Peptides against a protein of PDB entry 3J47. Designs and how they scored, part 44

Target 1, 121 residues: chain A of PDB entry 3J47
Amino acid sequence: IRLTNQLKSLKGLQSKLKDVVEYLDKVINKELPINHTILGKLQDVFNLLPNLGTPDDDEIDVENHDRINISNNLQKALTVKTNDELMVIYISNLVRSIIAFDDLIENKIQNKKIQEQRVKD

## One batch from the design tools (peptide; made by RFdiffusion4, then SolubleMPNN)

Design b2_p16_5_s3 (from b2_p16_5, 7 letters changed)
Fold by OpenDDE base, seed 3:
Structure b2_p16_5_s3 (fold): chain B 121 residues (1-121), chain A 16 residues (1-16)
Amino acid sequence: as target 1 above (121 residues)
Amino acid sequence: RLDEEIKKLEEQIKKL
C-alpha cells in the first residue's frame, strides 16, 4: 500500500515533469511565448528540489557532461544506500529466523526427553 | 509451517 502510493505519486510527478519539459522545448523553439508566471513557478520548484545534479553555484563552468555524471553519481549513491539499508534489514530478519528455529529445535528435543522419561516411569 | 509464514510475509510486503 505505501510503496504503491509512493509509486503512483512518483508516476504522477514524472508525468508533470514530462509536461514541463515539453513546455520548455516549445518555448525554446519559439513555438510559445515566454510566460513569466510559469517560469516563476518553475524557479520555486527548482528551489524546493534538493540539488539533484545542479553544481553548487561555484561550479557553473562545468561542461554539460559533468552535470550528467553528478546526477548519475547521486542516483548511484541513493541506490547503494538503499541496498545497504535493505541488506541490514534482511540480515537482521534472517538472524531472528535462525534464533527462532534454534529455540524450536531445543523445545522439540526437551519435549522428546520428557516423553522418553514418562515411558520409563 | 515456516514456509507458509514466509509466503504470508512476502504477500504482506507485496501489499505494502
Scores: peptide ipSAE 0.026, ipTM 0.423, DockQ to the pose 0.094
Fold by OpenDDE base, seed 2:
Structure b2_p16_5_s3 (fold): chain B 121 residues (1-121), chain A 16 residues (1-16)
Amino acid sequence: as target 1 above (121 residues)
Amino acid sequence: RLDEEIKKLEEQIKKL
């Protein structure tokens, strides 16, 4: 359920990002008036994003090519680090669940032995 | 008591 809720939240974020892209395309194509309040909030979101290498690799001078490659490497490193941290949390919760299950089995075996003693007396 | 702990564990596994 927690993983399913995270996946649902991520799908909801993906849909919301698609709606933002479609809005930007309509603004670029002059199909919608420029809303400066939406543009300001979008700029704040882009400033809070760790440097996502802009997919516009087709028009930027040789001095920015190193910055875009460093940005893409940093994004990849942050994605790998986040995946490794989530994997360690998952393994830690799995191990805790296995230990709690082992303790439950041991308690069940002990309770069975106590019942078998009470039937012999 | 043990059956309630098993049911709670199954509910936690379903919540993962």
Scores: peptide ipSAE 0.021, ipTM 0.443, DockQ to the pose 0.032
Fold by OpenDDE base, seed 4:
Structure b2_p16_5_s3 (fold): chain B 121 residues (1-121), chain A 16 residues (1-16)
Amino acid sequence: as target 1 above (121 residues)
Amino acid sequence: RLDEEIKKLEEQIKKL
């Protein structure tokens, strides 16, 4: 029962990974428009994958080495792009914080001017 | 919130 459920879950994961590859191939071939939401979710999945750059040293078949290098280059490219996206989000939040701080300064200056006018009357 | 996002970015940059 446990092993059969694990094999069923693994086959279900393999089917979903195949559907993702087929989707990416259609996007690369310009058959489908780039969906940034799907791409972001794929990027999150690849960033949660263990670093594929260390096959435990027990079966270096030359065909696996090229696939591992491609997967590592893809994971690295996705990690770099995630860092750039997070940097843009950070800059956007920093700019919002600066604007909110400027509005606070302006409100304090205006309040001070109103108090100085009330003391002169 | 901002300091936690900065710290997270610094930790990610350190892993590259």
Scores: peptide ipSAE 0.021, ipTM 0.484, DockQ to the pose 0.040
Fold by OpenDDE base, seed 1:
Structure b2_p16_5_s3 (fold): chain B 121 residues (1-121), chain A 16 residues (1-16)
Amino acid sequence: as target 1 above (121 residues)
Amino acid sequence: RLDEEIKKLEEQIKKL
C-alpha cells in the first residue's frame, strides 16, 4: 500500500513535469503569452530543488557532462532572475518606508505647531 | 504612539 501510493505520486509528478515542459516549449515558440505568475511559481520550484549539478563524483559518463552544464546554467539564470525580482521588491518596500516616514515627520511638525499656537492663546 | 513608531523605524534603519 505505501509503495504503490509513492509510485502513483511519482507518476503524477512526472506527468505534471511533462505538462510544464510542454508549456515552456509553447512559451519559447511564442504560441502562448508569458504568464509571470506561472513563471514565478516555476522559479520557486527551481529554488527549492537541490543543486542538480552535483551528482556525487562517482558516475561521470561523458554524456552527463553537457546535461550537467545546461542544468547549472539554467539554475544560475533562475537565481540571477530571482535576485533582480527581489531587488525590485526591496526598492519598492524601501520607497514605501521612506514615504511613510516623511508623512510621520510632517504629522509631528504639524502637531507641534498646533500645540505652540494653543500655548499662545 | 507616534514617538514610539519613529524610535522603532530608527532602530530598523540602524540594523540595515
Scores: peptide ipSAE 0.017, ipTM 0.448, DockQ to the pose 0.022

Design b2_p16_5_s4 (from b2_p16_5, 6 letters changed)
Fold by OpenDDE base, seed 5:
Structure b2_p16_5_s4 (fold): chain B 121 residues (1-121), chain A 16 residues (1-16)
Amino acid sequence: as target 1 above (121 residues)
Amino acid sequence: RLDEQIKQLEKEIEEL
C-alpha cells in the first residue's frame, strides 16, 4: 500500500516532467511562444531540486561532505544560470516594450500629421 | 545531459 502509492506518485511526477520537456522542446524549436509564467514555475522547481537531494540534516555521515559540496556548487551554478536566463528574458522583454512604444509614438505622430493636413485642405 | 538523466530515471522506475 505505501510503496504502491509512492510508485504511483513517482510515475505521476515522471509524466509531468515529460510534459515539461516536451513543452521546452516546442519552445526551443519556436513552435510555441515562451510563457514566462511556466518558465518562472519551472525555475522554482529547479531551485528546489538541489535541496531535495540534500539528506535532511539528521543523517550527516561524514562521507556526504563531498556530495553536499557538489550539491551546493550545483545549486549555486543553477541559481546563477537561472538569474542570468531571467536577466536575458527581462532585457528582451524590455527591448520589445521599448520598440512597441517607439512604434506607438511614431503612429501617433503620423496620425497627427494626417489630421493637420486634412484641416489645411 | 537532462534528457539522459530523464531516460535513466525512466529506466529505474520501470525496473521497480
Scores: peptide ipSAE 0.023, ipTM 0.384, DockQ to the pose 0.051
Fold by OpenDDE base, seed 4:
Formats: C-alpha cells, sequence, structure tokens
Structure b2_p16_5_s4 (fold): chain B 121 residues (1-121), chain A 16 residues (1-16)
C-alpha cells in the first residue's frame, strides 16, 4: 500500500512537471504571453530545489568538474544525511509550489479559452 | 505457473 501510494504520487508529480514544461514551451513559442507571476513561482521552485546538477555541466571547465563532482557527491552524502530530515520538508514545500503553479497554469488556460469565446460572440 | 507467480508478486507489491 505505501509503495504503490508513493509511486502514484510520483507519477502525479511527473504529470504536473510535464504540464509545466509544456507551458514553458508555449511561452517560448509565443503561443502564450509571459506571465511574471508564473515565472516568479517557477523561480521559487528552482530556489527550493537542492542543486540538482543541471545536465549542462558539460561546458564548465574540466579541471573544476572533478572537484564539483566530488563536492556534489560529498554534498549528496551530507545532503542524504541532512535531506532525510530536511528533504521531506523541502519536497513537501516543492510539491506544494508545483501544485500551486499547475493550478495557476490551468486558470490561465481557462481564462484564455473564455477570452477566445468572448471574441467569437 | 510463472504468470501466477507474477500476479502474486504484483498483489504483494500492491499490498505494500
Amino acid sequence: as target 1 above (121 residues)
Amino acid sequence: RLDEQIKQLEKEIEEL
């Protein structure tokens, strides 16, 4: 029961993250206007993320990369010990921020549909 | 036999 509920919760989080990416792609493609409130909440999400090494570390200096990987592994080990307690709080706050962001995206999509209907009448 | 074992494991995972 607990593992299935965790897997279901993780799948739900993955779906919401996909909706966030799709929203960002629509903003990049100029299909949606830039919303500074949505962008601010996204910045709050990234600031609440522990440094999940961006996969773009492939362009910052090979001599610092071994020290950064050792510091990221040591930070990941210190973070495993400190995150078993703080990560539950940070993940709970992050999940809450992602839910509030998803609700804001949905509200904006609905508002756009309502405006498009009002222009056709 | 193998299909029944897989189904039993799926049930045990669902109960966890």
Scores: peptide ipSAE 0.029, ipTM 0.312, DockQ to the pose 0.088; fails the geometry check
Fold by OpenDDE base, seed 2:
Structure b2_p16_5_s4 (fold): chain B 121 residues (1-121), chain A 16 residues (1-16)
Amino acid sequence: as target 1 above (121 residues)
Amino acid sequence: RLDEQIKQLEKEIEEL
């Protein structure tokens, strides 16, 4: 009973992975428009997967070397893309913080000039 | 390979 439910859940996951592959193939072939929200969620799923490029050191069969290289290249590409996206967000927040600080300085300079005029009148 | 492993596991589960 518990094992049959686990097998049914695994078959459901396999079907869903096949649907994702078919979607990606249609996007690669330009049959469907790129949905950045779906691509971002897919990237999050791949970042939550255990390192597909570190087979635990106990099954180095020479036939897996090309699949391991492809998974490592995908993981590296996802890591680089995530780093570039985070860098753009970081720079945008840094620029916003600099502008807000400049506005604070200018407001403080203007308030000081207004106070110095009120002391001369 | 993965589909073959899944098919083998399905067979072992049917024997239990």
Scores: peptide ipSAE 0.018, ipTM 0.360, DockQ to the pose 0.079
Fold by OpenDDE base, seed 1:
Structure b2_p16_5_s4 (fold): chain B 121 residues (1-121), chain A 16 residues (1-16)
Amino acid sequence: as target 1 above (121 residues)
Amino acid sequence: RLDEQIKQLEKEIEEL
């Protein structure tokens, strides 16, 4: 019972991974428009995946070493792209905070001028 | 290769 449920869950995950590959193939072939929200979620999944290119040091078949290098290069490329996106978001939030502080300062200056006028009347 | 390993594991689980 517990093992059968784990096998069913793993088969379900494999089917979902196949659906993702078929989607990516359609996007590569220009059959579907690029959905940036789906691509971002896939990038988040690859950033959360432990490095799938560490076989424990006991099975270095030469065919595994090339696949490991390709996987590591793809993961590094996705991590760099994520870092650049986070930098743009950080700068955008910093600029919004500066504008909000400028508006707050101007509002405080105006309120002070209004109070100084009311004390002179 | 992976599909053959999954098929072999399914067979071993059916024999238990």
Scores: peptide ipSAE 0.017, ipTM 0.329, DockQ to the pose 0.078

Design b2_p16_6_s1 (from b2_p16_6, 13 letters changed)
Fold by OpenDDE base, seed 3:
Structure b2_p16_6_s1 (fold): chain B 121 residues (1-121), chain A 16 residues (1-16)
Amino acid sequence: as target 1 above (121 residues)
Amino acid sequence: IDDLLKQAKFLELLLS
């Protein structure tokens, strides 16, 4: 449930970003008028993102392969981080299950001692 | 505008 909701939210974000790219392409192609309010809000959104490494304006012909490599490296780094976070959650749940099992064993031992005392009286 | 398009395309590529 939680992971499915996160994946759905991420897909929803991806769709919205595609709509933003399509809007910006239409504005650049002069198919739509420049809306300064929309552009200002987009700037505010991108200013909240970690520095996405804007390729410096001096490499117009290497852009696709290095952007794909940087993107793939960041995706790999985000994937590794997510896997490590999931591993910590898994270990935490395993430890909690072991503790709960130990408490169950101790409760069973105590209940057995109480029954053995009642049979002697 | 061109910088915003670059950032948007980069973020789209990160989420693809």
Scores: peptide ipSAE 0.079, ipTM 0.694, DockQ to the pose 0.037
Fold by OpenDDE base, seed 4:
Formats: C-alpha cells, sequence, structure tokens
Structure b2_p16_6_s1 (fold): chain B 121 residues (1-121), chain A 16 residues (1-16)
C-alpha cells in the first residue's frame, strides 16, 4: 500500500513535469503568451526543491567556485538518493510480479490435480 | 525561462 502510493505519486509528478516542459517549450517557441503567474509558481516550486544545480551553470563566475561545488555535491547526493529510491521501487515491483507468478503456478497445479481427481471418479 | 526549462528537464530526467 505505502509503496504503491509512492509510485503513484512519482508517476503523477513525472506527468506534471512533462506538461511543464511542454508548456515552457511552447512559451519559448512563442506559441503561447508568457503567463507571469504560471512562471512565478514554477519558480516557487523550483525554489522549494534542493538546489538542483544544472550541469550548465558553466556561466556563473569563478568567484562562486565553493557554491558551485556545494551545488554539485548536493546534486550528486540527490541523484544517488533518487537512484536508491527508484531501485527500491523497481525491486518491490519485481517482488510483486514474482509473487503473482508463483500464485499463478500454484493455482494451475491445484486446478490440474482437481481435474485428474474428477477423471478417476 | 531557459533556466526554468533546464531545471524542469533535469528534474524530469531524475524521475525517468
Amino acid sequence: as target 1 above (121 residues)
Amino acid sequence: IDDLLKQAKFLELLLS
């Protein structure tokens, strides 16, 4: 139950991020007008995220080298944590699939035994 | 806007 809810929440977040990327691409391509209210809310969301240093901060002056290193270390720590969390989700889905497969095998064996008994009576 | 797109794509990549 808890893990299924986490996976559902993650899939919901992934779908919403895709919608946001598609929206931003349309705004960049001038297909949609700039909505400052939407952009402000997106900025607020990203400001609540631990500073996901983009690999393309290659244009922020050499004077912030310690902040760039802290951002990169935080980004790396988040990437590792996210990978571990995704791995736990993957293993849990694999375990559920194995259990469901075992139950299917057991049900087929039981059904075969019941049929073999009915042919002997 | 470009920075928001970069952050969104990066977060999408982390969640893919």
Scores: peptide ipSAE 0.078, ipTM 0.689, DockQ to the pose 0.067
Fold by OpenDDE base, seed 5:
Structure b2_p16_6_s1 (fold): chain B 121 residues (1-121), chain A 16 residues (1-16)
Amino acid sequence: as target 1 above (121 residues)
Amino acid sequence: IDDLLKQAKFLELLLS
């Protein structure tokens, strides 16, 4: 049961990725208009993925030529855009940290006021 | 756009 559900979830993800690839191919071929909102959300999804690994340089059998080309193309795609994307990630993490610190400060102020009231009663 | 297509095809390949 658990393994079958994991396999179904993985097949469902694979189908959704195929739909994304087909959408991007239609946009590149000018069959569909560019939707910046969809492209931005796709970027956000890919930026949340762990670094999907280079295949370790130690198992390059000649049958993986398509995998190596796609991996090299991904590395090149990541390298060209990394500076601006890292800046956006950095700013987003900075903003989250500022909000979390503000909430912490407000919680400390409220706790202090509650203690000062309990000492007067 | 081309970079997003490369990332999508790479992720599709990892799941195939």
Scores: peptide ipSAE 0.078, ipTM 0.675, DockQ to the pose 0.050
Fold by OpenDDE base, seed 2:
Order: structure tokens, then sequence, then C-alpha cells
Structure b2_p16_6_s1 (fold): chain B 121 residues (1-121), chain A 16 residues (1-16)
């Protein structure tokens, strides 16, 4: 059930993206007037996507290498972003561990002072 | 517009 619903949602997204491509092609070909409200909303959607590396205008010359390079650039960008997010989580856990260690040292110092006072009385 | 088309085609390719 869950996997089938994910596949249906993905197919629905694919169909909507095809409609967006067809719309943009018609706007480029001057078959449809430019709607700035639609273009602004599309820009907002693409700005929320992980930076789908624009193929630099210099990579257009190999029909099978481009699909692999574009996929690799996205996978690289997602891997870098994931590494940065994991690094922030790691640093946050390290800081929490250092604070907990400092509290343990302070508690040991205080307990030692209390024992040294009790031996003098 | 051309950049939006490139991004849309790329996203379509990833979902294919």
Amino acid sequence: as target 1 above (121 residues)
Amino acid sequence: IDDLLKQAKFLELLLS
C-alpha cells in the first residue's frame, strides 16, 4: 500500500512536470503569452529544489555522457549537502558530549572538596 | 525562461 501510493504520487508529479515543460516550450515558441505569475511560481519551486547543477553551456556535446554527468552533479550536490547536514549533527552531538563531560568534572571536583572538608572536621 | 526549461527537463529526466 505505502509503496504503491508513492509510485502513484511520483507518476502524478512526472505528468505535471511534462505539462510544465510543454508550457515553457509554448512560451519560448511565442505560442502562449508570458505569464509572470506562473514563471515566478516555477522559479520558487526550482529554488526549493537542491541545486540541479545547470549543465555549464560547455557540456552539450555527448548525448550519453551528459545524462551521467548531470545525474553525477546532482548526486554530488546531494552528497555534499548531506555531508554538511551530518557535520552539523555531529558537531551538535560533540558539543553536548563536551558539556556533559564538563558537568561530570565539576561534580567530581565538588565531591572531592566536600570529602576533604569532612576529613578536617 | 531557458534556465527554467533546462531545470524542468532535468527534473523530468530524474523522475523518468
Scores: peptide ipSAE 0.077, ipTM 0.697, DockQ to the pose 0.037

Design b2_p16_6_s2 (from b2_p16_6, 14 letters changed)
Fold by OpenDDE base, seed 2:
Structure b2_p16_6_s2 (fold): chain B 121 residues (1-121), chain A 16 residues (1-16)
Amino acid sequence: as target 1 above (121 residues)
Amino acid sequence: NDNILKLTELLEKLLS
């Protein structure tokens, strides 16, 4: 019973992975519009996958080396893209903080000028 | 004002 349920769950996961591959192929072929929410979730899944490209150096048959290199290159490309997106968000937040600081400085300068005028009157 | 305009233009370039 337990083993049969695990095999059924694994077959269900395999079916879902095939559906994801078919979706990605349709996106690559421009048959479907890019859904950024789906791509973001796929990136999260790939970031949670154990590094499929650190084989312990002791079991690499030469045929696995190309598959491992492809997996590593994909994970690296996803990591770089995620870092670039995070950098844009970081810069946007930094600029918002600088604008808010500039507004605070201008408000202090104006308040000081108003106070200096009231002391002369 | 001038610095806010320059920062807005920089953001538009980074988001484009």
Scores: peptide ipSAE 0.021, ipTM 0.581, DockQ to the pose 0.033
Fold by OpenDDE base, seed 3:
Structure b2_p16_6_s2 (fold): chain B 121 residues (1-121), chain A 16 residues (1-16)
Amino acid sequence: as target 1 above (121 residues)
Amino acid sequence: NDNILKLTELLEKLLS
């Protein structure tokens, strides 16, 4: 019973990974529009994969060097894109903070003017 | 006010 449930869960995961590959192939072939939400979730998955770019130091075959370069380029591309997305979020929060600060200054200036008028009457 | 409007427009361009 436990082993059959683990095999069923693993088979379900394999099917979902196949569906992701088929989706990416359709996006590359321009058959489907780019979905930024799906790409963001794929980046999260790749960032959680511990070993895509460290060769274990013990087999320098020329075929491994091309795979290592492709993996390092992929990791770099994913990191750059993640940094750009985080930068946009950071700028958005900064702008929101500046707006809130401007409103606070304006409210304080208005309150000061009202107090100065009441002291002259 | 005018600088806040410019910052908002910049943000919209970055999100487009």
Scores: peptide ipSAE 0.020, ipTM 0.575, DockQ to the pose 0.036
Fold by OpenDDE base, seed 5:
Structure b2_p16_6_s2 (fold): chain B 121 residues (1-121), chain A 16 residues (1-16)
Amino acid sequence: as target 1 above (121 residues)
Amino acid sequence: NDNILKLTELLEKLLS
């Protein structure tokens, strides 16, 4: 019973990882637009994964150094890209907030003018 | 209106 449930959970995780790969392939092929929310969640998953490129300290094979460098470069590129994407989202939300505030001010000015006209009639 | 136009121009410059 316990082992069967673990195997079912691992198969479910494998299916979800496959769906993620298929999504990324469609985005690379320009079949789907980039969804920054999905990309941000994928980056959160990659940041929670133990460094894909710390070999356990017990096999100094020369092949591991190239994998570590590729992983560190990928992790650095993902971190920089994440920071730039988060900055663009932050700026976009800031601008939306400023526009909404300007509209609120204009609505208050218009309402005041309407009240001043009603007092003169 | 004028401030929205200026903000839009600033956004276009940041996205180019």
Scores: peptide ipSAE 0.021, ipTM 0.588, DockQ to the pose 0.032
Fold by OpenDDE base, seed 4:
Structure b2_p16_6_s2 (fold): chain B 121 residues (1-121), chain A 16 residues (1-16)
Amino acid sequence: as target 1 above (121 residues)
Amino acid sequence: NDNILKLTELLEKLLS
């Protein structure tokens, strides 16, 4: 019973991973628009994945070296993409802060003009 | 106003 439930859960996870791959392929092929919210959530999932590039030192199988190199290349590609997205978010927040500061200055100038008019009346 | 518009256009170009 417990082993059968684990196997069923693993098959369910495999199905969801296939759906994610199919979604990414459709985005790469420009069949679907890029959804930044979905991509961000996928990155969160990848950042929460245990480091698939650390073989626990207990099975030196030569077949694992190619998989480790592929995993390390994938992790590097994901890290670069995450850094670029974090940079865009940072720039966006910086610009929002500048806009809010400009609006604050304009509001202060307008308030000063209104006060100067009220003193002349 | 003009600088905000230019900044918005630059952001749209960075996000595209």
Scores: peptide ipSAE 0.020, ipTM 0.575, DockQ to the pose 0.036

Design b2_p16_6_s3 (from b2_p16_6, 13 letters changed)
Fold by OpenDDE base, seed 5:
Structure b2_p16_6_s3 (fold): chain B 121 residues (1-121), chain A 16 residues (1-16)
Amino acid sequence: as target 1 above (121 residues)
Amino acid sequence: NQNLLKQTLLLELLES
């Protein structure tokens, strides 16, 4: 029962991965428009994957080296785009902080003017 | 309201 459920879950994951590959192939072939939300979620999945490109150095079959290089290049490309997305979030938070600081300064200036008027009266 | 307008304007300036 437990092993059969694990095999069923793995087959379900394999089916979902196949659907993702078929979607990506259709996007690459320009048969479907790029959905940035789907691509962002795929990037999140790849960022959560362990480095698919560190074979323990003990079985160098020459055919694995090209697959490792492709995996590492894909992971690097996904990391660059993730860094750009994080940069946009960082800038957005910085802008929010600057605006909040500007409002604090303006409120302080207004409060000072009100106090100076009350001392003249 | 003014903060939302300032945020929108600054985001538009960063995207341009």
Scores: peptide ipSAE 0.026, ipTM 0.648, DockQ to the pose 0.038
Fold by OpenDDE base, seed 2:
Structure b2_p16_6_s3 (fold): chain B 121 residues (1-121), chain A 16 residues (1-16)
Amino acid sequence: as target 1 above (121 residues)
Amino acid sequence: NQNLLKQTLLLELLES
């Protein structure tokens, strides 16, 4: 009973993965428009996958090496793209913080000038 | 004058 349920769950996961592959193939072939929400969720799934790309270099037949290299290149490409997007968000937040800090300095300068004028009058 | 005052206040804000 437990093993049969695990096999059914694994077959269900395999079917869903096949549907994702067929979707990606249609997007690559330009048969379907790019859905950024679906691609973002797929990136999240790939980031949650254990690194499928440290085969300990000692036990993988030469025929598996090409599939593993493709998987690693895809994971690296997704990681680089995610880092670039996060970097743009980080820079945007840094620029907003610098502007807010310059506004704070300008407000302090103006307040100091107003106080110095009130002491001379 | 305004740029020097901005730089001085920036330093005072970083040291506090």
Scores: peptide ipSAE 0.022, ipTM 0.600, DockQ to the pose 0.018
Fold by OpenDDE base, seed 3:
Structure b2_p16_6_s3 (fold): chain B 121 residues (1-121), chain A 16 residues (1-16)
Amino acid sequence: as target 1 above (121 residues)
Amino acid sequence: NQNLLKQTLLLELLES
């Protein structure tokens, strides 16, 4: 029950994150207009995330002063940083869930062994 | 034997 609810909550979070990625991909591909209200809400979500390091500046060609390239690079950098940050949080939560699950399995195995010993005595 | 029981219980809990 508690672990199933945590897994369901994590799957629900994963689905919402996938919807955000799909939205951002459509915005990057110019299929949808940039919505500053959605971007502001995403920034608020990211400000609540631990600073998972700046993606190495090696793919941001800072040399082209065209406002369109700055907007696309900022959007790409935000999207990449976002995806990497969300991926690390997802992996961390997955690992925590796996550890908690292994502990639950070990406890159930031990309890079963104790019951089987008590029935033999 | 413990590893097989762990794997079976893991599968049952992923299917529930």
Scores: peptide ipSAE 0.020, ipTM 0.559, DockQ to the pose 0.041
Fold by OpenDDE base, seed 1:
Structure b2_p16_6_s3 (fold): chain B 121 residues (1-121), chain A 16 residues (1-16)
Amino acid sequence: as target 1 above (121 residues)
Amino acid sequence: NQNLLKQTLLLELLES
């Protein structure tokens, strides 16, 4: 019972991975527009995957070498894209913090001027 | 004067 359920779940996952590949092929071929929400979710999934590109040193079959190189290049490309997206978010938050900080400084300067004027009157 | 006050407040906030 447990093994049969695991095999059924694995077959379901394999079917979903095939649907993802077919979607990505259509996007590469420009048959479908790039959906950034789908790509972001796929990127999150790939970032949670263990490094599929270290062959455990025990099965260098020559047919897997090209697939391993493709997976490694894809994982590197996803990591670079994640870093670029995080950089844009970081810059946006930095700019917001700088603006809020300048507003705080200006408010403190104005409050100080008002208090200095009240001490002179 | 205003730039010096901005710089002083910047330093005080970085030291906090």
Scores: peptide ipSAE 0.022, ipTM 0.578, DockQ to the pose 0.020

Design b2_p16_6_s4 (from b2_p16_6, 13 letters changed)
Fold by OpenDDE base, seed 5:
Structure b2_p16_6_s4 (fold): chain B 121 residues (1-121), chain A 16 residues (1-16)
Amino acid sequence: as target 1 above (121 residues)
Amino acid sequence: NLNLLKQTLFLELLES
């Protein structure tokens, strides 16, 4: 029973990973627009993955140094890209907030002018 | 005027 449930859960995870790959392929092929929220969640998943390329410390053979360097370079590239994407999202949200605040001020000024006209008539 | 500048800046940030 326990092993069968673990196998079922692992098959479920494999299916979800396949759905993610198919989504990324469609984005790469420009069949779908880039969704930054999906990419951010995918990045969170990659950041929670144990470093794909640290072999368990029990095989010291010289071929692991290139895999560790590739893993570290990939993780660094993903971290830099994530920081740049988060910065663009942050600035975009800041600009939207400043626009919304300006529109709020203008709406308050217009409402005040309408009230001042109604008191003069 | 300020909204136009903010919209232009927003578009430039999306194209970068």
Scores: peptide ipSAE 0.035, ipTM 0.686, DockQ to the pose 0.035
Fold by OpenDDE base, seed 2:
Structure b2_p16_6_s4 (fold): chain B 121 residues (1-121), chain A 16 residues (1-16)
Amino acid sequence: as target 1 above (121 residues)
Amino acid sequence: NLNLLKQTLFLELLES
């Protein structure tokens, strides 16, 4: 009973993974528009996958080397893209903070000028 | 000036 349920769940996961691959192939072929929400969720799933690209150095079957290299290249590409997106967000936050600081300086300068005028009258 | 710089940087970041 437990083993048959695990096998059924694994087959269900395999079917869903196949549907995701077919979706990605259609997106790559420009048959479907890119859904950024689906792509972001897929990226989160790939980031939560244990590093499928560190074989413990003790099971080098030479036939797995090409699949491992493809997995590592994909994970590296996803990590680079994530870092670039995070960098854009960081720069955008930095620019917003600099503008807010400049507005604060301008407001202080204006308030000082108004106070100096009120002391002369 | 800073608002123009913000718009330029935002456009450059969207094109990258």
Scores: peptide ipSAE 0.038, ipTM 0.691, DockQ to the pose 0.037
Fold by OpenDDE base, seed 4:
Structure b2_p16_6_s4 (fold): chain B 121 residues (1-121), chain A 16 residues (1-16)
Amino acid sequence: as target 1 above (121 residues)
Amino acid sequence: NLNLLKQTLFLELLES
């Protein structure tokens, strides 16, 4: 029972990975528009994957080395893209904070002028 | 509304 459920879950994961590959191929071929929300969620999934680049040194299958290098290059490219997106979000939040601070200063200046008028009347 | 427009314009200037 437990082993059969694990095999079923693994086959389900393999099917979902195939659906993701087919989606990415359609996006690369310009058959589908780029959905940044889907790409961001895929990047989140790849960032949650443990580094696939540490096979324990005990199974040097030479065919796995090229697949590991390709997977590591893809993971690095996704990590760079995630860092760029995080940088844009950080800058947007910084600008939002500066604008909110400017609005606070202007509100304090206006409140001070209103108080100075009320003391003269 | 005005602050959102300022943020959008600033991001467009950083992407150019």
Scores: peptide ipSAE 0.038, ipTM 0.685, DockQ to the pose 0.041
Fold by OpenDDE base, seed 3:
Structure b2_p16_6_s4 (fold): chain B 121 residues (1-121), chain A 16 residues (1-16)
Amino acid sequence: as target 1 above (121 residues)
Amino acid sequence: NLNLLKQTLFLELLES
């Protein structure tokens, strides 16, 4: 009973993974418009996958060189996009920090004016 | 005014 349920769940996952590949092929062939939300979720999945393209250095068959290059190009593409997303987050945090600093300056100027009025009365 | 401009720029960067 438990093993049959695990096998059924794994077959269900394999079917969904095939549907994702078919979707990507249709997007590459321009049969479907690019959906950025779907691509973002696929990238989250790929970032959680262990490096599928470091064979331990002990089987350099010439057929692996093309697969290693494809994996390195995919890892590089994912790294570039992750860096661009992190850059947007960094700029966002910088803008928030500048706003908070501006509000702090304005509060200090107002507090100084209130103190100068209290010393004249 | 400055805070509103910075918030608008932030939203525009998230939508791009």
Scores: peptide ipSAE 0.034, ipTM 0.670, DockQ to the pose 0.039

